# Peptides against a protein of PDB entry 2FGR: the designs that were tried, part 193

Target 1, 331 residues: chain A of PDB entry 2FGR
Amino acid sequence: SSVTLFGIVDTNVAYVNKDAAGDSRYGLGTSGASTSRLGLRGTEDLGGGLKAGFWLEGEIFGDDGNASGFNFKRRSTVSLSGNFGEVRLGRDLVPTSQKLTSYDLFSATGIGPFMGFRNWAAGQGADDNGIRANNLISYYTPNFGGFNAGFGYAFDEKQTIGTADSVGRYIGGYVAYDNGPLSASLGLAQQKTAVGGLATDRDEITLGASYNFGVAKLSGLLQQTKFKRDIGGDIKTNSYMLGASAPVGGVGEVKLQYALYDQKAIDSKAHQITLGYVHNLSKRTALYGNLAFLKNKDASTLGLQAKGVYAGGVQAGESQTGVQVGIRHAF

## One batch from the design tools (peptide; made by RFdiffusion4, then SolubleMPNN)

Design b2_p21_4_s3 (from b2_p21_4, 13 letters changed)
Fold by OpenDDE base, seed 1:
Structure b2_p21_4_s3 (fold): chain B 331 residues (1-331), chain A 21 residues (1-21)
Amino acid sequence: as target 1 above (331 residues)
Amino acid sequence: SALEELERAEAEEEATNTVTF
């Protein structure tokens, strides 16, 4: 058996030109290029191609030293793997987010990521962003000539909010084709939640694709999220992303990503454009900079996610500019 | 490297998801 201690400390100076009051915010933030984390993992060979595994991972907040505490809410799994694939038990990324966030060139963190995996409806469930689930069983297939899939089910354990039952139940999965420079996948998920104390289904459909041209990578996402409320109209968002990355001088990477969030319930759009640069000082240490522009139209109030500084909304129809400059260190 | 192990742990979180033969 082996046990590996691993982690990232990513800390930045961040600025946003507007908060909910129209004022600027600046300070020391976290997780601008990669999510800061501390983890333990290990594998045991059981013979015959069967392996047992464990994974325990929590988020690190380098700005305050985890003043609110440390936990394993990123992942807390035990697994069996072999020629049949992998079965996982415990809190983890749901299969849909795990596969479909891989097309985000900003690693689902900082001011540049695709923000489609969101609680669009003030859902009262803890994981109404569609990223993770408690009480999760997941299964991942082997890769068969490029074809692969993942499936998950999370138990609600009779959790109630208001009159809503089955809160936190997840069912979902993806199918994918990963071969050479090409990756493509389709994900489907449903999560039970509550909005205003009433039962609500969070339905999600996501298509992702990427192609590596060697000199550059292109990546794209198409997503529909729909909160179907028992009382009231559906809260529907269509999200789109297109990004490109390229190596620079053998030690750097430049990234450019555009996203559109078409918020149907408020007939309002938001546009996000992000330029990022990573400079590798070593295989473990990098400097980075991100510049993001978010344009809200009409009733849209979206804000950039400058974690540790400001991650709230802005006034309706306002534009926000964000900057992050930081150090990422992996161990 | 720990970043290659961590990008490989993220990509092994991607790639341990898919038992790539």
Scores: peptide ipSAE 0.015, ipTM 0.526, DockQ to the pose 0.054
Fold by OpenDDE base, seed 5:
Structure b2_p21_4_s3 (fold): chain B 331 residues (1-331), chain A 21 residues (1-21)
Amino acid sequence: as target 1 above (331 residues)
Amino acid sequence: SALEELERAEAEEEATNTVTF
């Protein structure tokens, strides 16, 4: 058996030019290039190609020293793996987010990421962003000639909010083709939640693809989220992303990503463009900088996620510029 | 995939000081 202690401390100086009042915010933020984390993991060889595993991972907030506490809400799984693939029990990334966020060149972190995996509807469930679930059983296939898949089910455990039952139930999965420079995936998910104390289904469909040309990587996402409400109509968002990354001088990476969020319920669009650079000082330590511009149109109030500084919205139709400059250290 | 997360975790683990207990 093995036990590995691992982590990342990622801390930055961040700035956004507008908050909800129209004022600038700046300070020390967290998780600009990678989510800061502390984890334990290990495996046991059971023989015959069967392995047991565990994974415990929590977020670190380096700016405040985890003032709100520490937990294993990033992942808390036990698993069995072998030639059949892997079965996981416990809180984790849902299979759809685990696969489809891999196409985000900003690693679902900081001010630059694809923000499609979001609670678009003021859903009252804890994980209405479609990223993780409690009480999750997941299965991941091996890769067979490029083809792979993942499936998950999360138990609601009769959780209720208002008149809504089955809150936190997830069912979803993906199919993928991963071969050499090409990756492509289709994900489907449904989650039960509540909006205004009323039962709501969060449906998600996501298509992702990437191609590595050696000199550059292209990546794209197409997503639809739909909060189906019995009263007040559906809250639908179509999200699009296109990004490119390229190595620079053997030790750096430049990234450019564009996203469009077409928020149908408010007939309003938001445009995000982010330029990022990572400079590897070593295998474990990097400097990074991100510059993001978010243009809201009409009733859109989206804000950049400068975690630890400002992650709220802006005034309707306002644009926000964000900057992060930081250090990432992995141990 | 779990394997890409393992390979990424292994690539990150090659990058991390794996304190194996």
Scores: peptide ipSAE 0.022, ipTM 0.609, DockQ to the pose 0.197
Fold by OpenDDE base, seed 3:
Structure b2_p21_4_s3 (fold): chain B 331 residues (1-331), chain A 21 residues (1-21)
Amino acid sequence: as target 1 above (331 residues)
Amino acid sequence: SALEELERAEAEEEATNTVTF
């Protein structure tokens, strides 16, 4: 048996030129290149090709020392794995987010990531961004000549909000092809939630692909998220992403990513463009800088996620510029 | 993939001093 202690401390100086009042915000922020975390994991060989595993992981907030407390809400799983693949029990990334966020060149972190995995409808469920679930059972296949899949189900445990029942129920999965420089996948998910105390289904479809040319990597996402409400009509968002990354001088990486969020319920678009650079001082320690521009149109109020400084919205139709400069250390 | 997040967690972990107990 083995137990591994692991983590990341990522802390930055961040600036955004506008908050909800139109004022600038600046300070010390967290998780600009990778999400800061502390984790424990391990495996036990049970013989016959069967292994047991555990994984406990929580977020670290280096700016305040976890003033609100520490928990294992990132992942808290026990697993069995073998020639059949892996079964996981416990809170984790849902299979759809686990696979489809891998195409985000900013790793779903900081001011640059694809923001499609979001609560678009003021959903009242705890995980209405489609990223994680409580009470989750997941299964991941082996890789069969490039083909792989993952499936998940989360129990609602009769959770209610207003008149909505079954809140927190998730069903979803992906199919993928991962072979050499090519990755492609399709994900489908449905989650039950509430909006305004009324039952709502969050449907999600996501297509992702990437290709590594050696000199550069290209990556893309196409997503539709739909909150299906019994009253007031559907809240639909179409999200698009295209990104490129390239190694620089053997010690650096440059990233450029564009995203479009077409928010159909308010007939409003937001455009995000992010330039990032990572400079590796060692295998474990990197300096990084991110520059992001978010242009809201019409009624759109999206904000960049400068965690620890400002992660709220802006005024309708306002543009926001964000900067992060920081240190990432892995241990 | 979970393997690219694992390979990235493992590449971040080949970066981490894995204190294996």
Scores: peptide ipSAE 0.022, ipTM 0.601, DockQ to the pose 0.200; fails the geometry check
Fold by OpenDDE base, seed 2:
Structure b2_p21_4_s3 (fold): chain B 331 residues (1-331), chain A 21 residues (1-21)
Amino acid sequence: as target 1 above (331 residues)
Amino acid sequence: SALEELERAEAEEEATNTVTF
């Protein structure tokens, strides 16, 4: 058996020019290029190509030293793997987010990521962003000539909120083609939750693709999220992303990403554009900078996610500019 | 590699956006 201690400490100075009051916010933030984490993982060879595994991972908040405590809410799995693929038991990324976030050039972290994986409806479930689940069983296939898939089911354990039953139940999966420079995927998921104490289904469909030209990579996402409420009608968002990255001078990477969030329930759009740069000082240490612009239209109140500084909304129709400059260290 | 495990962990990271939206 092997056991590996691993982690990332990512800390930045962040600024946003507007909060909900129209005031600027600035300070020390976390997880601008990568989410800060501490983890333990290991594998045991059981013979015959079968392996057991475990993974325990929690978020680190370098700005406050984990003042709210430490937990393994990022991942807490036991697994079996072999020629059949991998089965995981425990809290993890749901298969849809695990695959479809991989097309986000900002690694779904900091002020630049694709924000489609969101609680668009003030859902009362713990994971109504569609990213992780408690009580999860997941299965991942091997890669067969480029084709691969993942499937997951999370138990609700009779969790109730208001009159809603089955809260926290997840079912979902993806199919993908990953071969050389090309990646493409389709993901489908449903999660049961509550909105205003009433039963709600969070339905998600996501298409992703990327192509690596060597000199640059292009990535794209198309997503629809629907919170299907028993009363008040559907809360639907269509999200679109297009991004490009390129190596710079052998030790740097530049990223540019655009996203559009068409929030149908409020007939309002938000536009996000982010420029990022990463400078590798070593294989483990990087400097980075992100510059993001978020334009809300009409009733849209979206804010950039400057974790540790300000992650709230802005006034309706307001634009927000964010900056992060930080250090990422992996161990 | 530690970088591929980091990228895999980063793909696993992306999803802990407590995008507390």
Scores: peptide ipSAE 0.015, ipTM 0.521, DockQ to the pose 0.035; fails the geometry check

Design b2_p21_4_s4 (from b2_p21_4, 13 letters changed)
Fold by OpenDDE base, seed 4:
Structure b2_p21_4_s4 (fold): chain B 331 residues (1-331), chain A 21 residues (1-21)
Amino acid sequence: as target 1 above (331 residues)
Amino acid sequence: SALEELERREAEEEANNTITY
């Protein structure tokens, strides 16, 4: 049997030129290149190709030393794995986000990531961004000649908000082909939530693909998120991402990513472009810099996610520029 | 993927922080 203590401490100096009042924000931020975390994981060989596992992981906030506390909300699973794949019990990334966020060249964190996995509708559920779920059962297949899949179901446990009685129920999965330089995936999910105290379905479809040319990697996402409401009509967002990364000098990586968020309910678009650089000082330690530009059109109020500094919106139709420069250390 | 690369890096770093029983 084994137990591993692991973590990442990622802390940066961050700046955004506009908040909701039009003022600049700056300071120490966290998780600019990778989400800062502390975890415990382990495995037990049960014989016959069967293994038990556990994983406990929480977010670290290096700017304030976790002043709001620590928890295992990133992952808290027990698992069985073998030739059949892996079954997980407990809070985790839902299968759709686990697979489809892997195409984000900014690792779903900092000011550069794809922001499609979002609560677009002021959903009242705790995980209405479609990233994680409580009470989750997940299954992941082995890779069969490139083909793989993942499925998940989360129990609502009769959680109610207003008249909604199934809040937090998730069902979803993906199919994928991962072979050599190519990855492609299709994900489908439905989550039960509430909007304005009324039952709402968060439907999500995501297509992702990447190809590693050696000299560069291309990655893309196509997503539709739809909050289906019986009253007031659907809140639909179409999100698009295209990114490229390339190694620099054997120890560096440059990344460029563009995203478009077509927010149908407000007939408004937002454009995000991010340039990132990572410089590996070692296997465990890197310096990084991110430069992001977010252009809101019309009624769009999206903001860059400078965690620890400012992650709120901006004025409608305003543009925001963000910078992060930081250190990532893994242990 | 970036996550798989992070997970791979995490897995490769596991050898140094693993207590085996």
Scores: peptide ipSAE 0.025, ipTM 0.592, DockQ to the pose 0.412; fails the geometry check
Fold by OpenDDE base, seed 3:
Structure b2_p21_4_s4 (fold): chain B 331 residues (1-331), chain A 21 residues (1-21)
Amino acid sequence: as target 1 above (331 residues)
Amino acid sequence: SALEELERREAEEEANNTITY
């Protein structure tokens, strides 16, 4: 058996030129290149190709020392794995987000990531961004000549909000082909939630692909998120991403990513462009810088996620510029 | 390092299509 203590401390100085009042915000932020975390994991060989595993992981907030407390909300799983693949029990990334966020060149963190995995409809469920679930059972297949899949189900446990029953129920999965420089996947998910105290289905479809040319990597996402409401009509968002990354001088990486969020319920678009650079001082320590531009049109109020400084919206139709410069250390 | 091992695992996972999260 093995037990590994692991983590990341990522802290930055961040700036955004506009908040909800139109004022600038600046300060010390967290998780600009990778989410800061503390974790414990281990495996036990049970013989015959069967292994038991555990994983406990929580977010670290280096700017305030976890003033709101520490928990294992990132992952808290026990698993069995073998020739059949892996079964996981406990809170985790849902299979769809686990696979499809891998195409985000900004690792779903900081001011540069793809923001499609979002609560677009003021859903009242705790995980209405489609990223994680409580009470989750997940299954991941082995890789069969590049082909692989993952499936998940989360129990609602009769959670109610207003007149909505079954809140927090998730069902979803992906199919993928991963072989050498090529990765491609399709994910489908449905989550039960509430909007305004009324039952709502969050439906999600996501297509992702990447190709590594050695000298550069290209990555892309296509997503539709739809909150299906019985009253008031559907809230639909189409999200698109295209990114490129390239190694620089053997110790650096440059990233450029564009995203478009077409918010159909408000007939409004947002455009995001992010330039990132990572400089590896060692295998464990990196310096990084991110520069992001977010252009809202019409009724769009999206804000860049400068965690620890400002992660709120802006005024309708306003544009926001964000900068992060930080240190990432892994142990 | 955990990150290099995580990024190497993420990159090896991306490269090998093995979800080793």
Scores: peptide ipSAE 0.014, ipTM 0.478, DockQ to the pose 0.051; fails the geometry check
Fold by OpenDDE base, seed 1:
Structure b2_p21_4_s4 (fold): chain B 331 residues (1-331), chain A 21 residues (1-21)
Amino acid sequence: as target 1 above (331 residues)
Amino acid sequence: SALEELERREAEEEANNTITY
């Protein structure tokens, strides 16, 4: 049998020109190109094409050395795999986020990523961003002529918040077509949560597609997130993303991504545009730079996610500029 | 995707750090 130790340490100098008070923030941040992580994984061949697996992964915060502790909240799964696909038991990315975040050219981290997978409604569930779930069972099909799918269910275990029951229950999945340069996917999910102590359903639909032209890649996302509340009406956000990436000089990659977040409950939009560059010093080590602009309109207060420096909101209708320059090292 | 490429790079890098027992 084998066990693999793996990880990424990604640390940057980050700057944002505005916080919630209108002041600049700067310092040492983490996870600007990839999420910093430490993991253990392994597989056992059980014969007959059946394999057992495990995966334990936690986030690393290189700026403070994990002062708040270390855990396996990124992934903590045991699995069986074979010709039937893979079944996973344990905390993981939910199938919808696992597939649909793959279209984000900024790897769902730093100041440039698609921010649609978010708690848009002050949901009181721990995972109301729709990214991960506790108590998760997942199934992933093999790829059959390009077609593949994933499904997941998370148990609520009778968790309650206020008058809301079934908090943390997830059901969702995706269907996809992955063939050569083309990828396209549809994801659907529902999560039970609470808002203001009242039962709320977080419904999500996401469409993603990408095409690799060799000289450049295009990627896009269309998402609707809806927090259906018993009282106070729905909190709906429509999120759109379009991105392009291209190799530069055999060792570099340039990325440009635009996103629009149409926040219907406050009738307000936010526009995000990010330019990124990655310079590979080796297969394992890269330098990177990100430049992001976030333009809030009307009542929108979104902030760029400069993890370790400032990830809060800004004043309503304010624009924010962010910069990250860092080192990513994988091991 | 960029994430798939990262995951592939991660998987390739992780393969080099395999402890066999």
Scores: peptide ipSAE 0.018, ipTM 0.553, DockQ to the pose 0.412; fails the geometry check
Fold by OpenDDE base, seed 2:
Structure b2_p21_4_s4 (fold): chain B 331 residues (1-331), chain A 21 residues (1-21)
Amino acid sequence: as target 1 above (331 residues)
Amino acid sequence: SALEELERREAEEEANNTITY
């Protein structure tokens, strides 16, 4: 058996030009290029191609030293793997987010990521963004000539909020084709939650694709998220992303990503555009910079996620500019 | 590459890392 200690410390100086009051915010932020983390993982060879595994991982907040505490809410799994694939038990990424966020060139962190995986409806469940689940069982297939899939189910354990009695139940999965420069995936998920104390289904469909041309990579996402409320009608958001990345000078990477969030319940759109640069000082240490623009229209109040500085909304129809400059170190 | 696998793990892990509070 082996045990590996691993982690990332990513800390930045961040600025946003507007908060909910219209004021600027600036300071030391976390997780601008990669999410800061501390983890333990290990594997045991059981013979015959069967392996046991564990993974324990928690988020690190370098700006405050984890003032709110440390936990393994990122991942806390035990696994069996072999020629059949991998089965995981415990809190983890749900299979849909694990696969479909891989098309986000900003890796679902900082001010540049695709923000489609969101609680669009003030859902009262702990994971109403569709990213992770408690009480999760997951299965991942091997890759068969490019074809692969993942499936997951999370138990609600009779968690209740108001009149909702199945809060936290997840069912979902993806199918994918990953071969050489091409990746394409379709994901479907449903999560049970509550909105205003009433049972609500969070339905999600996501299509992703990428192609690596060697000199550049293109990536795209199409998503629909729908909170189906028993009372008050559905809250639907259509999210779109298109991004490109390219290596620069053998040690750098430039990224450009656009996203559109069409928030149907408020008939309002938000446009996000982000330019990022990563400069590798070594295999483990990088400098980075992100510049993001978020344009809200009409009733839209979305804010950039400058974690540790400001991650709240703005006034309706307001635009926000964000900057992050930081250091990422992996160990 | 080990870097692409790290980036893939980082992307899987960053998707994992969006603890939306």
Scores: peptide ipSAE 0.014, ipTM 0.532, DockQ to the pose 0.039; fails the geometry check

